Peptides against a protein of PDB entry 6EJA. Designs and how they scored, part 34

Target 1, 276 residues: chain A of PDB entry 6EJA
Amino acid sequence: VEYMPANPVRIAFVLVVHGRASRQLQRMFKAIYHKDHFYYIHVDKRSNYLHRQVLQVSRQYSNVRVTPWRMATIWGGASLLSTYLQSMRDLLEMTDWPWDFFINLSAADYPIRTNDQLVAFLSRYRDMNFLKSHGRDNARFIRKQGLDRLFLECDAHMWRLGDRRIPEGIAVDGGSDWFLLNRRFVEYVTFSTDDLVTKMKQFYSYTLLPAESFFHTVLENSPHCDTMVDNNLRITNWNRKLGCKCQYKHIVDWCGCSPNDFKPQDFHRFQQTARP

## One batch from the design tools (peptide; made by RFdiffusion4, then SolubleMPNN)

Design b1_p11_4_s1 (from b1_p11_4, 6 letters changed)
Fold by OpenDDE base, seed 3:
Structure b1_p11_4_s1 (fold): chain B 276 residues (1-276), chain A 11 residues (1-11)
Amino acid sequence: as target 1 above (276 residues)
Amino acid sequence: MREALREKVLA
């Protein structure tokens, strides 16, 4: 028996797509589409063919919109975080889209859970934020992520400028670049002017693979830290129907794939895994 | 592959 929430959450799906895989995107879109959710699609500035195709789709559905702005992103580029942050701002300014959760997706993802299951779960835990941590030595994580290095995205390249120090008093964390964030936290990230958010936005603007760490770090050091669940509740699996076709060795291919999928048994552990 | 590329960028 599936739990049916009295006040089901509505999800804003942010799709960051590139390339020419319009058919793949169409299949994925149809698999995740629901009339009660919202879909905000960013197409890479260099992917004009795909952009035209996505625009055609968006005109067919009232709850599908395409970003009027487009960024040229590269693998590991800081601009990817900018894309998410700008999308968040846009979504918060869309007063006609009352979404409760933010979920990012790529064109290579495919759902492994039903909409009802996802909605039921998130409706029960609507005050929580779901980010999967690396689950290993933090010092190693910092080194391997290059968080102690200063990067500049320029001319479709991430230039390493030198070494840097992690800001004092900040507990850095990260892992998967797939996250499920509630509206309240998104509002905080978007509009807060406190030292944490301001400092982290600046710090991560010079960071490699910022989406894998920014939201984790901000959340854990924020007044919302008690809402963190160490699980990204990945609703899609790149290794199923669509698979992962990303070419990581190509610097211009920025699509992300994550092996971190939630399991049914995870639902019973979420309250216990919440960290203050 | 992703890790390998990251290491390349960090090198």
Scores: peptide ipSAE 0.014, ipTM 0.547, DockQ to the pose 0.057
Fold by OpenDDE base, seed 2:
Structure b1_p11_4_s1 (fold): chain B 276 residues (1-276), chain A 11 residues (1-11)
Amino acid sequence: as target 1 above (276 residues)
Amino acid sequence: MREALREKVLA
């Protein structure tokens, strides 16, 4: 990319990690690390070994920090949204980290462009927010996501308690739980006391897979709605055959799909990705 | 458990 922005955006990468995959995390970190960006890492409360490893890494880089708090998160749990929201608050309170964009990453989802390309692109569209919608019938989406159902996270389980109503006047949307959000919108989500943010935070506290819908819904119903771009600038390895086997029934009273880790054989798909 | 939690949340 020949274009070099005069004021390149700086990115806060938020990594939510768990388990014992320290080597995989190291590889991913090396692939995305840049001195001009910021990295905020949350390690699951139950992953003490990984936490120690991540702490060691963080001490080597001034732009890498580990959350002082740790949550026990489960697949589809409401606590994942809490993790993101708390990390957003933390990042906004870090006055020494002048980030412009918030980006979450996992081993199963990678940026489709190089760092330079990503920075150039985001610098040009710094006022936009990038969220990928499901692109299907909303009614069907609501049913499949269980948005009309009440869930409670307790004892490492998402309990389905019954039916609920979606708040009136709210246009529900969702899709990918990987997003690129500008600082202004993150500030709005974090500090706004309007009815939308307040009600949605409450609503999604009892929602399955809240990160797949919360930010979409809040954005589209907010004064920032015109900033939405239906693309997250990432590629996620979706394989229905492997990812939709109700493998989490033991922790969730629902059946959902999960993305898969990329394998070398999947790399050919990176060349087929398109820009928004 | 579910019923108890339901009552708590819905109250």
Scores: peptide ipSAE 0.011, ipTM 0.564, DockQ to the pose 0.945
Fold by OpenDDE base, seed 1:
Structure b1_p11_4_s1 (fold): chain B 276 residues (1-276), chain A 11 residues (1-11)
Amino acid sequence: as target 1 above (276 residues)
Amino acid sequence: MREALREKVLA
């Protein structure tokens, strides 16, 4: 049993779900549910059956809510960032939900640590933000991510319109689109009117896979830069040979990669994860 | 490159 802190953090779990993953979502929800946390669920606009199911669940728990708005999200779409940003605003406006951390999840995610362990850890580092960087050459990252390209999301497609420049004076960073952000930073991202936040919101509204880079870039260039931890406390089964086959060309004018499903042979990786 | 979460790990 982990030591429980005197002032344990409360987590806002933001779930972005789509398709027919009802059973998987139910299993994941059961695994992560706790009375002291909050759950805000966005269901893709096209997933009506799933939406009805999620609504039924939300009515059973006072700390579970469903977004009244719904976006049609696609792989790599700029709308995913919009979904997170709007969710952040909503959560900040919910005065009856005193959350300390923002954590995004999908239906495919599953925790391998207990709630007590997670809460204890985050309570110890409540002033930090956890974002995993790519850990490679930044120029190469920019090129591979297409950050120097202009994209427009329209009709369930990411259209490549042309080239663009990275804003001057901005240190671009990114990696995983899974993050753990403290409330203070979320407040900054949501309500700040400084040039950094304003310009980055504009820039990333035309960006492919914006969630993989937006929060990293904003954080590292903000007054909150010293709160960054290069770790998202997550493991992804990454195999480039299997996941990088331009399988999303029908959705986006770009080639991207996706992680693979975990297999029993991958279990050894769970045990080798280092502490931040 | 798309990176999705599969497992949440406490470090």
Scores: peptide ipSAE 0.014, ipTM 0.472, DockQ to the pose 0.021; fails the geometry check
Fold by OpenDDE base, seed 5:
Structure b1_p11_4_s1 (fold): chain B 276 residues (1-276), chain A 11 residues (1-11)
Amino acid sequence: as target 1 above (276 residues)
Amino acid sequence: MREALREKVLA
């Protein structure tokens, strides 16, 4: 018997999509939609057809909204973090959407739990934040992530400008850019004016793949550090043979791997994957 | 559970 919480959490799902994910978005939306949650969708500025499609969906559901602003995002770009941060601010300003958790999604990553299980779990641990760390040598992680390198997003490209120093006194961490953050921490990240948040926002505005490290680093160095759980409760369509071909060199002065979008054939894995 | 972390390669 599944536990039903007396005060179930409500989730703000944030989807950042572009034209190549139109079919995947349709599938994901059908799979994750629930009337008690909220869906905030950012469509890439260059994907006008998709934007029109998503707007049509948003008009049909009161708990679905589309960002009035749109960014031209690129793989690895610092603008992705900006997208999340602005979305967080927007969601906090939506007083008619009483969400408790922020969850980002793409077609390459799904929650491993059913809605009822996820809600039950998060309701029990509503004071926690769920981020998956790399679990390896931190120095190696910094080097491989390029955190000691300065990047500039310009003209749809991430330019590597040179070396930089990681701020002293900061314990850098990171891993997955898929996370589950509670409202309290999102409020802190959005509105805090302390030195940590201010410096990290500046630092990560010149960082490659900033979402893989920003929230980890801010959380672990913040007064909320004791709320971190090293688990993001995700199933990722990971195939290194397909995803590790340095396919983004035309966009970024760096090489990296990426997961693959889920296909209908992949959905069977949801049922055979063990729960955390 | 599948690996959810991206692997970076030095340029």
Scores: peptide ipSAE 0.017, ipTM 0.540, DockQ to the pose 0.028; fails the geometry check

Design b1_p11_4_s2 (from b1_p11_4, 4 letters changed)
Fold by OpenDDE base, seed 2:
Structure b1_p11_4_s2 (fold): chain B 276 residues (1-276), chain A 11 residues (1-11)
Amino acid sequence: as target 1 above (276 residues)
Amino acid sequence: RREALRAEVLA
């Protein structure tokens, strides 16, 4: 028996997709789709075929929309954060979509709970934000993330321009770029004009893999800091042997890892994971 | 399998 909340939360799922991952997207969509949630899909500017496919899906479901704007994104690009931020603004302006949580997903990362479990959990903790931290030495994290380096996204490349300083008075944190954010915090990030949000948006516009750190850092330094939960309630299909080969050095002036997409046979793991 | 950071120091 699962807890049934009186006022269940509704989730805005944001999907950022590219390339020819139509089959993977379809599998994920079917796995996470529910009539009570909302799905906002951004398709890379260069992925026209995928865009057409996604548009067809959006026409079939009233709670599925595609971003009217499209960005050309690259691995590690700062534009990914821009994509999330713009999608957040869009979602806040959609008055007909009363969502309570923002969740980003890819085929490489799935919620560890069933829909009912996830909704029950988030309904119980609707005032919290779920961000998974790196769990390592912070100085090492900064170095490995290249947060003390200035990057410029241009011509489908992340150029490392030089060194930079972390803004004073800011406690930097980060980890997973998969998060669950409540509407209140999303509103803050979207509309606040305080120094924190303003400076961080500027700072992270020149940051490699900004989504891995931006929301963590903003949250922890914001008036909403007490709402942080160090867990993103996800299963990520990591395989270092396959995903950590510095395979993006031709795109970014940095090395990194990539998770592997889940396959249908991997879904059984969702039922076996007991993360809080 | 544990989650890893995507970014790494360029060797």
Scores: peptide ipSAE 0.025, ipTM 0.643, DockQ to the pose 0.032
Fold by OpenDDE base, seed 4:
Structure b1_p11_4_s2 (fold): chain B 276 residues (1-276), chain A 11 residues (1-11)
Amino acid sequence: as target 1 above (276 residues)
Amino acid sequence: RREALRAEVLA
């Protein structure tokens, strides 16, 4: 810990979980839980057993809540963005949870700092938004993401309907779908009625893997553009050799990769290393 | 570093 801030930021952690990953979730929860933060957990509509388990956790901790609504999400589905957006709205409407940062996490992604370090850092940079960019040329990014393609999430499938144009005047960007967003920007995304937010919400409702690009694009084209930091302050367990097998063709009309869940033995490297 | 993206070009 570099210093103890006088007004430490409080974090709203949003977890989107599914399947039978109860043990992994429990491990992650224990690793990130702190009494001063808030935890909002969405359990996939189809994961009833997991939902029951998460509800038990939420009853034990006053700063843990479960979404009363549940979506059936699929890999790469636009519904994931909807989940985040609705969660953001919910969190902003929770007046008893004075959070300063929005952080999404999965079992494949961990903050690279201890809680104290993370809080100290974010308290110092509370006006910034942390999104990691893709690092490619933009054209390649667009092609690989399928941003110039129209997708429809229907019947648990992402249907590729055809080609589309990226809206004029928009600088498209993206990268990691794991980010740290300050409350001010979340408020903007949630409640702004400007043309940018309105159009981008519409555009990304038909986008594959929208969370990898929506927040980047909105931020960089918004009045908040100067707040972007090209870092998500986390490590993700990427193993492209194992995770890139186009294994989602049965779900989406596209190919993709997935990171692997962190294992308990991986925990000790989180604070000392950055993602490769 | 490898990009932190899930999407890949169709094979």
Scores: peptide ipSAE 0.315, ipTM 0.853, DockQ to the pose 0.032
Fold by OpenDDE base, seed 3:
Structure b1_p11_4_s2 (fold): chain B 276 residues (1-276), chain A 11 residues (1-11)
Amino acid sequence: as target 1 above (276 residues)
Amino acid sequence: RREALRAEVLA
């Protein structure tokens, strides 16, 4: 028998979407939608068609909202982190949405558990934060991620401007850019004025693929470090041949890997399962 | 262009 929590956690799902894949988004949305959760959707500034479609969805569901602000983001761009940080602030200011966890989603990854299982699990471990680390030596990670390089997002391009030093005393970590963060930690990241958060926000504003490392690094160097769980409860569709061909060199002065998008049918693992 | 941006950031 599956555990039923007395006080089930409620999740704020943040979706960052772009392009014209309205039908795909609709299918994904149906797969992850639950009345007890919240959905905050950012549509790329350039994706007006998609924005109109998403607005229609938000009008149909009271627990779905669209960001009133829109950023123009690029693959690997620092602006993606800005998008997450701003969405976090917005969600914290929404007093009518009592969410307990922040989860970002895209078509590239999906939760490995059903909604019931996910809620049960997170309800049991509501004080923890779930971030998946790279699982290799840190020096290699830094090199491969280009964390020791200075990047600037400008004119829809990530310019590599030169080398930089990683701040002393900071244990850099990262891996997946898909995370499950509890409200308390999100509050810390959003409102803390300590040296760690301040410096890391500055540092990562010039970082390639910042979402893959920012939250890991901040968490592990923060007073909340003991809440770290090396698991993001996601399945990633990886195809190294497809994802590691330096396909974004025209956008970023770097060669990196990206996961492959899941097909709509792959989201069955996250769908609500009826109990006998 | 890259050099100009670098100078701008480091200024």
Scores: peptide ipSAE 0.325, ipTM 0.920, DockQ to the pose 0.970
Fold by OpenDDE base, seed 1:
Structure b1_p11_4_s2 (fold): chain B 276 residues (1-276), chain A 11 residues (1-11)
Amino acid sequence: as target 1 above (276 residues)
Amino acid sequence: RREALRAEVLA
């Protein structure tokens, strides 16, 4: 599995963090940091203390930057996709950061391989995109995700406005909002002016949990569809008993689940060679 | 390990 590639890929890790997760972020950062990769961190607009801490880190490492813009993201909010898209644009405009892959992370999600394994793997499959699908009935997925519902993010709330139609000719897919995307596909998503990208950006700007299906749907309906790999090469600390209590009903007109943050004792999962 | 969906229909 491990080998030394002749041209190892370099990864842009995008971290979207909020709250008082300073210690968790520090632990995760230390676990994933490597001098050959790049780290772009977005701190929620409301998390000023965390922002100050992250800024301090960014000053210590030349390959760590913090977004100069900050969004007030909410669970399930469409703004999360906006955050990713803007981060992608920023990263593409950073000519001094020659990254090959885009990987998003949170405190509740870790890559399942060591750095060497991950780099070796991605270097071998640098032309592929890694997105994990739901693996269920698609109609059920659409209903459960509320993709046939119109949402508006306003005043830190996701308002359900009514029903909507899935765009004709589009095969909707989704699953995990954790993905590994190659630079070429990110460029396509960021700069393409074709109808697919344009329509999907519009559609998902009114979508609940858009990151769970936007990239899947765009990829599978794009000229890059043959690059799809149904795996996100990571492990998430899911515990439905703890995370599925409709705890976000006050934020969004929908119920959902959230993963649990990893603890120090969970770090061994980062070195796993395969997903359980 | 199976991925869990985050969203569920509000009853």
Scores: peptide ipSAE 0.026, ipTM 0.642, DockQ to the pose 0.032; fails the geometry check

Design b1_p11_4_s3 (from b1_p11_4, 8 letters changed)
Fold by OpenDDE base, seed 4:
Structure b1_p11_4_s3 (fold): chain B 276 residues (1-276), chain A 11 residues (1-11)
Amino acid sequence: as target 1 above (276 residues)
Amino acid sequence: MLEELREKVLA
């Protein structure tokens, strides 16, 4: 028997989509759609066809909205963080959408649990924030992420400008750019004027792959640090041989890794994760 | 206690 919470959480799903992934998006959307949740969709500025399709969907559902602004995002671009931050602000300003959790998704994501299971789980842990850490040496992470390097997003490229220092007194962390954040923390990130949030927003505006580290770092150094859960409730397929070949050098002055699409051969991972 | 709730769509 599935637990039914008395006060079920409502989720704001923020979908950041681009390209020609219409079918995938449609499939994912159908899988995650529920009348009690909210869906805020950002379509890349360059993806006009997709934008038109998403607009059509949004007109059919009262709990689906499309960002009136659109950014041209690139792999590893600082603009991705800006997209999330602006989306968070928008969602907080939507007084008619009483959401409790912020969850980011792409067109390639798919739920492995039912809505009831997800809601039950998050309702039980509504005061927690779910961010998956890298699970390795932090110094190595910093180096490989290029956190000690200064980047500038310009002309659809992340330019490496030079070296920089990580602010003193800040415990840097990161890992996955997929996260589940409660409203309280989102409010903090969005509206706080303390030194931490201010400095980190500035710092990460010149950071490669900022979404993989910003929220981790802010959370762990904030008064909300005790709400950190080292889990993003996602399955990510990492294959270094396939995903770490500097495939984005044309976009960024850095070599990074990207997750790979799941293949039938990866089914064993699902079995492991699906275990109670 | 914590479970994975999301995944990528299979290729």
Scores: peptide ipSAE 0.008, ipTM 0.460, DockQ to the pose 0.015; fails the geometry check
Fold by OpenDDE base, seed 3:
Structure b1_p11_4_s3 (fold): chain B 276 residues (1-276), chain A 11 residues (1-11)
Amino acid sequence: as target 1 above (276 residues)
Amino acid sequence: MLEELREKVLA
């Protein structure tokens, strides 16, 4: 019954992991692993135990690699975007990995479709990019996201330096920091030297939670703007009681929310969610 | 949850 594409897309999954959650990562990995896809894993520079564990896993699979570089990422840090951008560059330079889509994953967000469904869907819409927007007032989004504030990542902290203006002529957007990007757009983001990409990379180098807005903003203001689909094909595990306690005040000069890691008992919700 | 993001009050 499921559509089987003649030329199925191959996905590069990028995992940014930290801490000591080896078992959780293993569960996630097993849930998403397929021989036809590629997995590129970045382990936080401070997570040496996890790094050793991930290296062991990567040696067991030819389509799993670990970043040779490691960054010390913090919640909301601009360095997270740098991690994604560098991963994108690396993946584009891996000529032996013919991937068609870039997908970032963590334990806090899970694909809502089976592999076959996901591949079939993306194969049909291989020219599209999937980013979920906030769907609310843009001015409020800018304010609450702190996009009109200047942040500096330094000494494992996001320092709020002052106010700033949104670049003129740029339509800012954002929402989910989980995205599905086609190779063509990733190439554009990685290698383009136009004013948009250049200015946005600079702007978002001083941005809190940059991954929630950078790709949206670049895409919507780029020649690829007509390829945007307002959907990331994911379920995010939100729990306000756990994720909205200003738990990152010691890291960021901002109070925000974060999703929670999925637990095995949460997986049943995947089948209950239907997206258009 | 973006709606619960807010500024840090600086002394």
Scores: peptide ipSAE 0.008, ipTM 0.541, DockQ to the pose 0.045
Fold by OpenDDE base, seed 2:
Structure b1_p11_4_s3 (fold): chain B 276 residues (1-276), chain A 11 residues (1-11)
Amino acid sequence: as target 1 above (276 residues)
Amino acid sequence: MLEELREKVLA
C-alpha cells in the first residue's frame, strides 16, 4: 500500500522546449499531466510554430501557462539558467498557483515513478531538494565542465574568453541539470540578496551548461545545505555513441555529451527502476 | 537518477 499524504505536494513543471518537437512534447505532456500540478512552458524565441502550438494547448488547461517572454537559447548557453531563474520568479509571483516543488523536464529525462509515487515521495520529503551530483573527483569535474573557464553567450555561440577563478570559499558541485527544488529554496534563489546568490548568479552568467552546477553549488553553500539530496529521481536516456560526438562544437567552444530523447517504447523502463 | 554524467572536453 502506497503512502497517501494528507497534504499532497503540488508540482510546478517547467518545460523548456525548442525546435519542432511538438509530437514529443505532446507525448511527454500527456504522460506527466495532472490536474493538481502546474505547467509552465518556455518556448525558444526562434520556435514560433511550436510556440503557437503550445499556446493552443495552454488555453485548454487552466494549470498550463506559457512564458510571456521568450529567450533564444543554445546548447550549453548561460541563457538556459536565465530561463530557469526567470521562470522561478514568475512562478513565485503567480499567487494563484500554490506549488510546492519546481521540476524541470525534457523528453530526455523523465521521472522514474508514477505521479502518485512522486507526489507521495515529495510530500514525505517536502523540505528537501533533489539534485544529482557527479559523484566523482571534483577537480576533474570542474575541468571537464569548464567551470574554470569564462564563457560569453553571444551571437548564438558560447565563446570561451579565457580562464577564471572559482570564487573563494565556494564549494562547487554539479552533475545533472534536472532537479527537483522545493519552493523555499526557489524563494531563496530568487529573492536572496546575500553574497552567495549574488556572486553565483554573476559567476554562472558566464558559465557553460550553468544549470548543471548552479543550483547544486548554491544549495550546498547556502543555509539550506542540509536539505540536499543527491538524487533527482530521474531516468535519463544516455547513449554515448549518439550523444558524445562533439555535436555542439559549432555552437560552443567546448565538446560535450547530451542525452537522447525517450521513445514511447522506452516508457516501460520508468516502472522498472529500483531507484526512488 | 542519471546513469552517466555528461562528458565534456576542451574544443
Scores: peptide ipSAE 0.015, ipTM 0.535, DockQ to the pose 0.030
Fold by OpenDDE base, seed 1:
Parts: structure tokens; sequence; C-alpha cells
Structure b1_p11_4_s3 (fold): chain B 276 residues (1-276), chain A 11 residues (1-11)
């Protein structure tokens, strides 16, 4: 029996789904559903059949909602970040949903840890943000991610327009596009008007695979930098495939996982130090 | 495969 915290965290699961993976989504949903959490589902604008099915599910549960807006997303598209940011805003404006953590999921995800384990862990570290970094040469990461390139999403394609420079004074980081963010940081990202958030939103609106580095970069350069934990608890905990799998059939994730499963006792190894 | 895909997009 897992330890039950006195004040358990409540999670907002944001599901970004597309295609015809209805059965897979249904299985995943059943596996992660709990009455104390919240589920906000975005269905790709082009996936009307899936949208209808998800709407039917949402009507059966008071803690399940579907985005009234829908975006057409492509692999690596900037629109994915827009989807997350808009979802964050929506969730913050839902006063009847008192969530503590934001967790993004796809239809391909499947938990290998119990809800109790997840809640217990996050309740203990509710002030932390969990993002997995690439763990290699940062210069190489920038090049391989194309962060020094300008992209424009148009006509279901990411067009490379030219070269660009990383903004001065910004320490760029990134890795997995799966993250666990506490409400406080989500509020900061959503409502802050400081130069960092403003510039990064602009910068990443023309970025390939923006979700893999936007939140990392913003967090590490923000006043909340000391809350970063270099682990997303996703690759090892939410991917049902054994080992470090860095790709999905319909969604590609940047590989930054550990060969070993994450354990709560290993937390100290993953905590990041505050940047000057 | 991931790297290959990224290279394709960046090419």
Amino acid sequence: as target 1 above (276 residues)
Amino acid sequence: MLEELREKVLA
C-alpha cells in the first residue's frame, strides 16, 4: 500500500490526440482516470471522428472537458506549443478545477506506475517542476534541434526561412517534450509580461519542436529556476514499452531518458541547482 | 530514427 499524503495533489492531464487511435486512447484514459484529477483533451482539427468520440466521453465525466478550439498540428510544428499554452490558459481560467500539476499526454502514453505512486511523489515535491534535459553538449543540442534556424509553420509544413541567433543572455536548454509542471510555474508562463516570457514566446513561435525546449529554457532563466528537476517521470514511468524509447508512431519525443526506472529515493540526483 | 527525422526536416 502506497503512502497517502495528507494533502494530495490534483493533476490536470492535458491530452493532445489525433488520428484514429480511439481504442488506444480509451485504454489509456481508463488507465489514468481518477475522480480527483482533471482531463482536458485537445483533438486535432483534422480528426473529426476522434473528436466526436472524445466528446461523448467528456459528457460522461464531470472532470473531463474537450477544448472548444482545435488546431491542426504536425510533427515538430510550432502549433503544438500554442496548443499547450492555450490549454494552460484555459485551465487557469477554470476556477472550478483546482489542479496543482500540469501533465501532458498523448494517446500513445500508458502509465506503468500507479496513480497512488504518482500522487504521493508529486505531493511530496509539489513545489518542483519536472523537465528532462538532453544531457549532452548544449551547442550540439542547439544545432540538432535547429534552434539557430527560423521556421514558419504553414500549410502543414515547417518552412525553414533562414538562420537566427539565440537571444542574448538566455541559457537555452531542452530535451523531452513531456513535462510535469506545477501550477505556480504555469501561471508564470501564462500571465507574466516580463521580458523573458515575452521574448521566448516570440522566439519559439518560429521554432521547430518548440515543446522540447520552451519550458526548459523559460524555467531555467526565470526566478523559478531553482525548482527544476531534471526528470520528467514520463519516459520510464509512462511509456509502457520497456527501455528507453525515444519515438512514438505518431508523436516523436526527444530522447533524454535514463536506463533505470525513476525511484523517489533518487530524487536528489535529478534536482537542478539554481542558475546565477 | 528520431535523428533521421529531424535531419530530414532540417535539410
Scores: peptide ipSAE 0.014, ipTM 0.527, DockQ to the pose 0.057

